# Peptides against a protein of PDB entry 1IK9, part 209

Target 1, 211 residues: chain A of PDB entry 1IK9
Amino acid sequence: MERKISRIHLVSEPSITHFLQVSWEKTLESGFVITLTDGHSAWTGTVSESEISQEADDMAMEKGKYVGELRKALLSGAGPADVYTFNFSKESCYFFFEKNLKDVSFRLGSFNLEKVENPAEVIRELICYCLDTIAENQAKNEHLQKENERLLRDWNDVQGRFEKCVSAKEALETDLYKRFILVLNEKKTKIRSLHNKLLNAAQEREKDIKQ
Target 2, 207 residues: chain A of PDB entry 1IK9 as posed
Amino acid sequence: MERKISRIHLVSEPSITHFLQVSWEKTLESGFVITLTDGHSAWTGTVSESEISQEADDMAMEKGKYVGELRKALLSADVYTFNFSKESAYFFFEKNLKDVSFRLGSFNLEKVENPAEVIRELIAYALDTIAENQAKNEHLQKENERLLRDWNDVQGRFEKAVSAKEALETDLYKRFILVLNEKKTKIRSLHNKLLNAAQEREKDIKQ
Target 3, 195 residues: chain B of PDB entry 1IK9 as posed
Amino acid sequence: MERKISRIHLVSEPSITHFLQVSWEKTLESGFVITLTDGHSAWTGTVSESEISQEADDMAMEKGKYVGELRKALLSVYTFNFSKESAYFFFEKNLKDVSFRLGSFNLEKVENPAEVIRELIAYALDTIAENQAKNEHLQKENERLLRDWNDVQGRFEKAVSAKEALETDLYKRFILVLNEKKTKIRSLHNKLLNA

## One batch from the design tools (peptide; made by RFdiffusion4, then SolubleMPNN)

Design b2_p24_7_s3 (from b2_p24_7, 10 letters changed)
Fold by OpenDDE base, seed 2:
Structure b2_p24_7_s3 (fold): chain B 211 residues (1-211), chain C 211 residues (1-211), chain A 24 residues (1-24)
Amino acid sequence: as target 1 above (211 residues)
Amino acid sequence: as target 1 above (211 residues)
Amino acid sequence: SEEEEFEKQKKEFEEELEKIKEKE
């Protein structure tokens, strides 16, 4: 089961932070359980897939779009943009919420909730879920941090090897050229020496012809 | 202010998860506020630095070691090892905890708590802190994940460049040697040709002398 | 001259080397 807890402010009690818990299986579209608490009392309701479909139809909205709006309203909390207004009557146990657009506000959904007999159990379980989520996220953070440190070390090691390879390539090229030039110059000197010997031999022969 | 919330089980109410909140400034040694809740009622007490020092002295324990044990008891929660036992009397508001060693249990500390008049506010604030901690840890996780993905890309890029550099070094060496051998062979051929011309000239001269 | 041909070969070799460097 997936769960999201969000802070909401009720229009009726703007000074008291409420917590809206939504729990669902795989998708919000398949229905969900909604729980509202003020830290003393709790109220719970179940919303079926059929009710979600009916509300989408009543709104003349495509179901996927409607569920997308429900997800934003119920799972994101009241973001700082006040795009969603939450209302709850403790007397009627009627919960409804509106989407506020620039020029138009409209009711997005409504639920009948039931007062929980033992709110302390609901609150304890909610806190337990929060603490478990914190522990899981901390373990993920520690793992990711260790992995980042490993990846950074591995990157530095390869970078250092790469730089050494570049330098070694340049050094190799330079050394090979120097050695080659030395050997070529020796061969050139030998060619010049042999050419001079040929010229001398030709000059001596020309002298021998001239007696 | 630093804060830690942990689950504890009270010896008096082993079926009801309690939450132990400890809040402190910089170090637990400087004193702390302890809050206990069952999700319905809350109890709070303040422990001063002087009380911590006195308890360390009464235990004949070095203060740093004692504070280290307090930190383990109060901030780690009841870990699965049951090393710490927590006791609370709702009547006396007396909270005490024991360290359980294999052969010896001893009282590690005790606090007088006061019942909170508005437990709902304490509970709401505790849940808010949990939700804020979740959001902060999620943001850290997302950041670390993006950084891991970046570091992995950067590693792959450098690794690929390194492999290309190694291959290019080997190819360069091989190519240079091939080119050098060609030029050296040409010079060797020229030396041989010049040597043969010298031998022929010497033979012709020897013929001219015999003629 | 043989010297000019060698300097030419040296220059061609240097140019080929530079082309190898430009491809990196």
Scores: peptide ipSAE 0.008, ipTM 0.806, DockQ to the pose 0.081; fails the geometry check
Fold by OpenDDE base, seed 3:
Structure b2_p24_7_s3 (fold): chain B 211 residues (1-211), chain C 211 residues (1-211), chain A 24 residues (1-24)
Amino acid sequence: as target 1 above (211 residues)
Amino acid sequence: as target 1 above (211 residues)
Amino acid sequence: SEEEEFEKQKKEFEEELEKIKEKE
């Protein structure tokens, strides 16, 4: 079961923050449980998949698009642009919400809620869920932080080895070239010396033939 | 101002989860505000730095050690070993807590609380704080996750460059050696050829002299 | 270390160069 709690403002009580809890199985399309609280009273209702389908049909809206709007309205709370307006009658226990666009406001859905007899239990359970979520998120944050620190160390180690490898490659190339030039020059000098000896021997022989 | 909310169980109402909120400025030692709620009623008290000092003195405990125990009791909730026991009288508004060790149980502190006239406001504000904390922690988690993904990419890039550098170093050494040997062998062959020509010239000259 | 192995190969290369000089 998935759960989301959001803050909403009711048109009837704009000064009092209300909390809208939605719980569902796998997808919001399969139905959901809605709970409204003001921190003193609580109201709960169950919305079935058939009711969601009927509301989509009554609105002449494609079901997937309708469920997408439900998700934005009920799970995101009052978005930054007050695109969704929430209404609730404590007397009739009737909850309804509207989508407000520049030129068109329309009712997106309506639910009959039931007043919870023991609102304190619902509120305690809601706070427990929030505290559990905080603890889980803190544990994930600590884990991710430790992993970041590990990855940074591993990166620094490889970077340092890479820089050493680059420097060692350049040093190797330079050293091998220097050694090659030295040995090559020695051999070139020996070849020149032997050529001069051959020229001298040929000149001496030509002198001996000319007595 | 720092704030911590924990779940506690009262000895008087062990079946009902209570919430203990503590708020403080910089350090718990400077004093704190304590709020207790059962999701219906709320009770609040302010504990001064002087009261904390007096309680430490009355217990004959070093202040830093006492504050360390307060931090464990009031900010951690019921630790896994039920080391801290909480008591509250709704009639007297007297809150006290004990540390339970194997052989010794002792009162660690006591506070007179006042019943909040508007508990719904305190509960709403508490839920708001929990929801804000969840949102902040989620944003931190998303940031850390993106940073982990970046660091992993950067590590893979450096690792791949390092492996290429190692392979290129080995290939360079092998290539330079092969080229060096080839050129050396050519020069050695030329030296040998020139030596043989000198020997032949000397032998021919010795024949011409005998002739 | 890769650096020690390189210094070793460098030394072996010097020794092979010397053997090449002695064989003249």
Scores: peptide ipSAE 0.013, ipTM 0.806, DockQ to the pose 0.092; fails the geometry check
Fold by OpenDDE base, seed 4:
Structure b2_p24_7_s3 (fold): chain B 211 residues (1-211), chain C 211 residues (1-211), chain A 24 residues (1-24)
Amino acid sequence: as target 1 above (211 residues)
Amino acid sequence: as target 1 above (211 residues)
Amino acid sequence: SEEEEFEKQKKEFEEELEKIKEKE
């Protein structure tokens, strides 16, 4: 089961933060349990897949689009302020919410809730879920931090090896060229010496032919 | 102000999860506000630095050690089960906690709490804090995840550049050697040719002299 | 011979290049 708790403001009680908990299985489309609390009282309702389908039909909206709007209204948490307006009557236990667009406001959905007999249990369970979620998120943060530190070490190691490889390549190229030039110059000197010896031998032979 | 909310079990009400909120400025040693709730009622007390010092003295414990024990008892959250036992009387508003060791249990501290007139406000604020903490931790998780993905990309980039550098170094070395060997062999062949010409010239001169 | 001297210089060059590899 998935769960989302959101802070909401009711039009009837704008000074009192309310909490809207929605719980569902895999997808909100399959139905959900909605719980509203003011920290003293709680109200709960179950919304079936059939009710979601009927509300979509009554709105003349495609089901997937309607469920998308429900998800934005009920699960977004800190959505953009004022896009969704929540209304609840404690007397009738009637909950309804509106989507406010620039030029048109319309009722998106309505639910009959029931007052919970033991609101303290619901509130305690809600706080437990929040604390468990905090602990899970903290454990994930610690894991991600350790992975981040590992990846940074691994990056620094490879970077250092890369810099050494670049320097080694440049040094190798320079050294090889220097050594090659030395050996070539030696061979060039030997070739020049041998050419001079051949020239001298040819000149001596020409002298010996001329007696 | 720092805050920690912990789930606790009271000896008097072992079936009902209670929540212990502790709020302090920088260090628990400077004093703290303690709030206890069962999700319906709330009790609050302020513990001063002087009271902490007095409790440490009454226990014949060094202040830093005592504050260390307070931190473990009141802030550890899911500490090892059964190390700290919490007791609260709703009638007297007397809160005390014990440390259970293998051979000795002792009272670690005691506080007089006051029943909160509007527990719903305290509970709403507590839930708000939990939701805000969840949002902050989620934002941190998303940030760390993005950083890890960045570091992994950066590592892969450097690793690929390093592998290319290694391959380029090996290729350069091999190519330079091949080129050098070719040029050296050319010069060696030229030297051999010149030596043969010198030998032939010397042999012809020796024939011309014998003639 | 000039051939032996060239092979010697080649070998010295190869050995010095191997020493560059071992230092990396």
Scores: peptide ipSAE 0.013, ipTM 0.806, DockQ to the pose 0.085; fails the geometry check
Fold by OpenDDE base, seed 1:
Structure b2_p24_7_s3 (fold): chain B 211 residues (1-211), chain C 211 residues (1-211), chain A 24 residues (1-24)
Amino acid sequence: as target 1 above (211 residues)
Amino acid sequence: as target 1 above (211 residues)
Amino acid sequence: SEEEEFEKQKKEFEEELEKIKEKE
């Protein structure tokens, strides 16, 4: 079971924050339980998949699109944009909401709710859920923070090894070239010496031939 | 202003979850506002720094240690361990709590609360705070998740560069050695050739002298 | 011999490389 609590403002009582809880199984399309509270009274209704289908049909809207709009209206909370207007009659227990666009205002859905006899129980359960959600989110946050710190250490370690490897590569290349040049120069010197010895030997032979 | 909401069970009403909100500035030691609710009624009291000091003195406890115990009792929520027992009289509005250890049970603190005239407002504000806290924690979790994904990518990138650098180092070293050996072998061959020429010249000279 | 000196330098170099690898 999934649920979302949002704060809404009713057109009838704009000064009193109401809370809208929606509870559903897997998808909102399969139906949901709606609970409204003002912190003193609570009202609950069950919306079936058939009612959702009927509302979509009545609106001439594709069901998936309609459910998408329901999700925005009922689960997003009233974001600061007055895109969704909520209405509730405490007398009739009739809840309805409208989507207000620049050029279009239309009723998105309506539900009959029933007044809960023991609102305190519903409110306590709602607060319990909020506290549980906070605790779960805190635990997740602490886990992510520790993982972040781990990943940062691991990154620094690999970065440090990489920099050392680059430096070691450059140093090694330079050292190899230096060593090679030394050996090569020794060989060149030996070749020069041997050439000079050959020239001298040839000159001596030429002197010996000239007696 | 900091605050913490916890669920507690009262000895007088163990079947009804109560909520304990504590609000304070910087440190609990400076005093706090306590709010108790059962989802229908609410009670509030203000505890001053002087009252905290007096309770610590009455207990013959060091103030910092006492505040540490207050923090555990009032902010931790009643963890599953019945270490803290909460008592409240709705008639006297007297709230007190006890610490229960294996060998020691003692009153940790007591407060006079006042019944809130409009509990619905307090409950709505409390729910609003819970929802705000959930939203903030969700935003923080999303941020940490994105940061972890970034750090993981950065780690993989550096690791891949490191591995390539290691491989390139080994390949370069091998190539340099092969090239150096070729050049050195050419020089060695030239030296050997020159030595043979010198030996031949010496042998010819020795023949010419014996001639 | 110059060949032994080159082989010695090669070996010292290989040992230095191995020490770099062991520290990584």
Scores: peptide ipSAE 0.013, ipTM 0.807, DockQ to the pose 0.065; fails the geometry check

Design b2_p24_7_s4 (from b2_p24_7, 10 letters changed)
Fold by OpenDDE base, seed 3:
Structure b2_p24_7_s4 (fold): chain B 211 residues (1-211), chain C 211 residues (1-211), chain A 24 residues (1-24)
Amino acid sequence: as target 1 above (211 residues)
Amino acid sequence: as target 1 above (211 residues)
Amino acid sequence: SHMEEFERQVKEFEEELEEIKKKE
C-alpha cells in the first residue's frame, strides 16, 4: 500500500491547515482511501475504482487524464498556483475539490466522508507514518553520503594513478629517444670513419700504380 | 532553533503512542521546550539552563554527562533496550523519566508541563514540521543520488583513460625497442661490411708489393 | 627490460668492434 500526506486549505476554513492523507494499492486508479484531519477531528472515505470511472464519465474526461488530475490534486496538495480548491462541510461530511483555470473553474471530484469516532488514533498513526518516513529517508541519506565519499576517494585514487601514468609515459618516451640518438650517433661516426679509411686506401693504391 | 520529535510510551498508558517534541537553541544544555501529545491533548513546558544545572547537581552528575543522558532520553525516544522509562500524570501535569540499568533504576529528570488550550494547533504545527522535514530530506536524497551518478560517470571516464594510458605505455616501449633493434642491426651490418672491405684492400696491397 | 637488452646488444657490438681494431 502506498500513502501520501499533503497540506491543504479549505475554502470554509482558510486559516486552518488541514491534512489530506491518501492511501492506495499500486495505482490511484484502482481506488483509494482518503482521510482528512484538522488535528482534532478526522474524516475518512473510500473511493472505489467504479466511482473514479463514473466521475470521469460524468465529466466527459478520459479516465487516464482524470486520474492524472486526481493525482495532482490529492497527492501534491495545494500546488504553487492554487490550481486546486478544496471544500469540506463538517455538517454533511461532503468533500469536493475544483480545478481553477484562468477562465473556468470546474468540480473535479466529490466524496462523502465519515467522521472518525477515535480521531486521536488516526492522528497518532499519521504522525507515526511521518516519523517512520523521516527515519527511512535519513538512513537513505546517510547511505548515499557514505557512497559519495567512497566514490570521491576512488576517483581521486584513479586520477592520481592516471597522472602518474601520463608522466611516466612521457618520461619513458624522452629517455628512450635520448638513448637511441646517442647510440645512433656513435654508429654513424664509426661508419664515416671507416668510409674515409677506404677512400684513403684507394687513393694510395692509385698513386702506387702511377712509377 | 533545532527540533526533534520522538515516539514514547508512558507507563500509565502503555497502549497509546505518545509524541515527545523537544526544541532547543544550539545546544540542549542552554535549555529546551518540551511538548507531549497523544494526538488529542497536548502539554508543554520550558526547561531552563539553570534547571538543567540544578538537576545535574541534585543527581551528583557531571553536567556534560547529564546533558548527554537527556539527549539520549528525550531525542532518541525509547531506545531499542527500553533504557528510558517515561511517566506522565494528566492530572498533575507532571512528567518524569527514569534510566533503567540492570541493577538500578533512577530518575533522570522531571518537568511540570502545562496543558495546551488549543492542542489542535500544536498537533497541526507538529505535522507540518514532519511534512517539511520529509520534503527537505527527499530533496537532499535526490541531490545526493544525482551526485553519486555524476561521480560514478567521472570515475568510469578516468578509469577508462587510465587503462588506455597503461596500454599505450606498454605499446610505446615495445614499438621503440623494435625500431631501435632494426636500426642498430642495419648499422652493425654496415660497419662489418666496411671492415671487411678494408681488410681486403690491405691484403690486395700486400700482394701488389710482393708482386 | 627491452631497454636493458638493447643496451646489452650495443655493448656486445662495441666489444666486437674493439676486437676487430686489435687485429691490424
Scores: peptide ipSAE 0.028, ipTM 0.814, DockQ to the pose 0.089; fails the geometry check
Fold by OpenDDE base, seed 5:
Structure b2_p24_7_s4 (fold): chain B 211 residues (1-211), chain C 211 residues (1-211), chain A 24 residues (1-24)
Amino acid sequence: as target 1 above (211 residues)
Amino acid sequence: as target 1 above (211 residues)
Amino acid sequence: SHMEEFERQVKEFEEELEEIKKKE
């Protein structure tokens, strides 16, 4: 089961933070359980797939679009833009919410809730879920941090090896050219020496012909 | 202010999960506020630095060691090893906890709490803190994930450049040696040709002398 | 580059060898 808890403000009790819990199986479209609490009382209702479909039809909205709006309203809470307004009557246990647009507000959905007999149990379970979620997220953070440190070490190692490879390539080129020039100069000197010996031999032969 | 919420079981109410909140400034040693709740009622007490020092003295324990045991008991909750036992009387508002060792249990500390008049406000604030902590940890997780993805891309880039550098170094060495061998062979051929001309000139001169 | 300088030195050496070869 998937679960989301959101902080909401009710139009009837704007000074009291309420918590909206939504629980569902795989997709919000297949139905969900909604729980409302103020930390003292709790109210719960089940919304079926058929009720979601009927509300979409009553709105003359495509079901996928309607479920998309439900997801934004119920799982994100009232984001900082007050795009969604939540209403609840403790007397009728009637919960409804509206989407506020620039020029128009419209009812997005409505649900009948039932007052929970033991709200303390619902509240304890809600706190347990929050603590468990914190622990899971902390474990994920510690894992990601260790992986980050590993990747950084691996990056520094290969970067250092790359820099050494670049330097070693430049050093290799320089060393090979120096060795090559030395050997060339030796061969050049030998060729010049042999040429001078040939010139001397030719000059001596020309002297011997001239007696 | 630092804060930790732990799930605990009371000896008096083992079937009801309680939540132990500890709030402190910088260090637990300088004093803390303890709050206990069962999701219906709440109890709060302030523990001063002097009370912590007195309890350490009463235990004949070094203060740093005592504060270290307090930190383990109050901030970790009853870990899976049931090392700490928590006791609370709703009648006396007396809270005490024990450390269980293999052969002996000893009282680690005791505090007088006061019943909170508006427990719903304390519970709402506790849930708000949990939700805020979840949001902060989610943001940290998203940040670390993005950083890990960056580091992985950067590692793959430098690894690919390193492999290209290694291959380019080997190719450079091979090319330079091929060019060097070609030039050396040309010079060796020229030296051999000049040597043969010298030998021929010497042989002709020896013929002219015999002639 | 060192290679360009080397190729220049090789070329100058080959030209010197050709001049020596024209003088015999």
Scores: peptide ipSAE 0.027, ipTM 0.817, DockQ to the pose 0.098; fails the geometry check
Fold by OpenDDE base, seed 2:
Structure b2_p24_7_s4 (fold): chain B 211 residues (1-211), chain C 211 residues (1-211), chain A 24 residues (1-24)
Amino acid sequence: as target 1 above (211 residues)
Amino acid sequence: as target 1 above (211 residues)
Amino acid sequence: SHMEEFERQVKEFEEELEEIKKKE
């Protein structure tokens, strides 16, 4: 089961932070359980897939779009943008929320909730879920941090090897060319020497023919 | 202010998870505020640095060691090892905890708590802190994940460049040697040809002298 | 290796050059 807890402010009690817990299986579209608490009392309701479909139809909205709006309203909390207004009557146990657009507000959904007999159990379970989520996220953070440190070391090692390889390539090229030029020049000198000896021998022979 | 919330089980109410909140400034040694809640009622007490020092002295324990044990007891929660036992009397508001060693248990500390008049506010604030911690840890996780993905890409890029550099070094060496051998052999052939011409010229001259 | 072969070829050439120098 997936769960999201969010802070909401009720229009009726703007000074008291409420917590809206939504729990669902796989998708919010399949229905969900909603729990509202003020840290003393709790109220719970179940919303079926059929109710979600009916509300989408009543709004003349495509179901996927409607569920997308429900997800934003119920799972994101009241973000700082006040895009969603939450209302709850403790007397009627009627919960409804509106989407506020620039020029128009409209009711996005409504639920009948029931007062929980033992709110302390709901609150304890909610806190337990929060603490478990914190522990899981901390373990993930520690793992990711260790992995980052490993990846950084591995990167530095390869980078250092790469730089050494570049330098070694340049040094090799330079050394090979220097050695080659030396040997080539020695050969050129020998060729020139032999050529001069041939010319001298030819000149001496020409002198010997001329007596 | 630093804060830690942990789950504890009280010896008096082993079926009801309690939450132990400890809050402190910089170090636990400087004193702390302890809050206990069952999700319905809350109890709070303040422990001063002087009380911590006195308890360390009464235990004949070095203060740093004692504070280290307090930190393990109060901030780690009841880990699965049951090393710490927590006791609370709702009547006396007396909270005490024991360290369980293999052959001996001893009282590690005790606090007088006061019942909170508005437990809902304490509970709401505790839940808010949990939700804030979740959000902060999620943001850290997302950041670390993106950094891991970046570091992995950067590693792959450098690794690929390194492998290309190694291959290019080997190819360069091979190509240079091949070219050098060709030129060397050409020069060797030229030297041999010139030497043979010199020998022939000398032989012809020796014939002309005998003629 | 190609290096070893080059060094061998260089050495053989140096030896041939020395032999040519001794013959004069």
Scores: peptide ipSAE 0.023, ipTM 0.815, DockQ to the pose 0.169; fails the geometry check
Fold by OpenDDE base, seed 1:
Structure b2_p24_7_s4 (fold): chain B 211 residues (1-211), chain C 211 residues (1-211), chain A 24 residues (1-24)
Amino acid sequence: as target 1 above (211 residues)
Amino acid sequence: as target 1 above (211 residues)
Amino acid sequence: SHMEEFERQVKEFEEELEEIKKKE
């Protein structure tokens, strides 16, 4: 079971925040239970999948699109206050809501609710759910924070190793070239020396032949 | 202003979840406002810093330690149900709570509350706060989730660069040595060739002298 | 290591050069 509690303002009582709880199984399309409260009284109604289908048909709206609009109206919480207008008669227990667009206003849905005999129980359960949700979200937050701190440490460790590896590569290349040049220069000097000895020996031979 | 809402069970009404809201400025030591509700009625009291100090003195407890115990009793929520026992008389509006330890049970604190004339307003505000807290925690969780995903990407990127750098270092070292060996072997061959020429020239001279 | 092999080959060559230099 999923649920969402939203604050709404009724046209009849705009100064009194009402709370709209919607409870459903898997998808809102399968039907839902709606509960309205003002913190003193509560009203509940059950909306079936057939009623949702009928409302969609009456509106000449595709069912999935209609359910999408229901989700925005009933689950989004305090969206822009002016997009959805909620109406409730405590006398008739009739709840309806309208979507207000720039160029069109239309009724999106309507439900008959029943006054709950024990509103305090409904309100307590609602507060319990809010507190449970807060606790769950806090636990999730703490978990994510610890994971964030872990990932940051791991990143710093790898970054530091990477920088050391880069520096070590550059140092190694430089050292190897220096060593190679030293050895190469020594061998070049030896080659030059040997060439000079050969030239001298050839000159001496040419002198010895010339007596 | 900080606040915490907890669910508690009263000894007088163990089947009815009550909600204990505590509101304070900076520290609980400076005093707090306590609100109790059962979802129908509400009771509020203000506890001053002087009252907290007096309760600590009456208990012969160090003030900071006493405030620490108050925090556990009043802010921890549903801790182990058996550690703190809450009592409230709706008639006298007297609220008191006890700490139950294995070998000792003692009154931790007591407060006189006043019945709120408009409990629905208090309940609505409490629910609003819960919904706001849920929304804030959700936003924080979404932020932390996105940050964790970022850090994971950054870690993978640096790790991949590090591995490439290691491989490139090893490849560079191998390549440089191979090149150096080739050049050195060429110079070694040249030196050997020149030495052989010198030896031959010396032998020819020795033959010419013996000749 | 390649370094050890390089150093070994350099040393062997230097020893060969010293032996050649002693034979003159």
Scores: peptide ipSAE 0.029, ipTM 0.815, DockQ to the pose 0.147; fails the geometry check

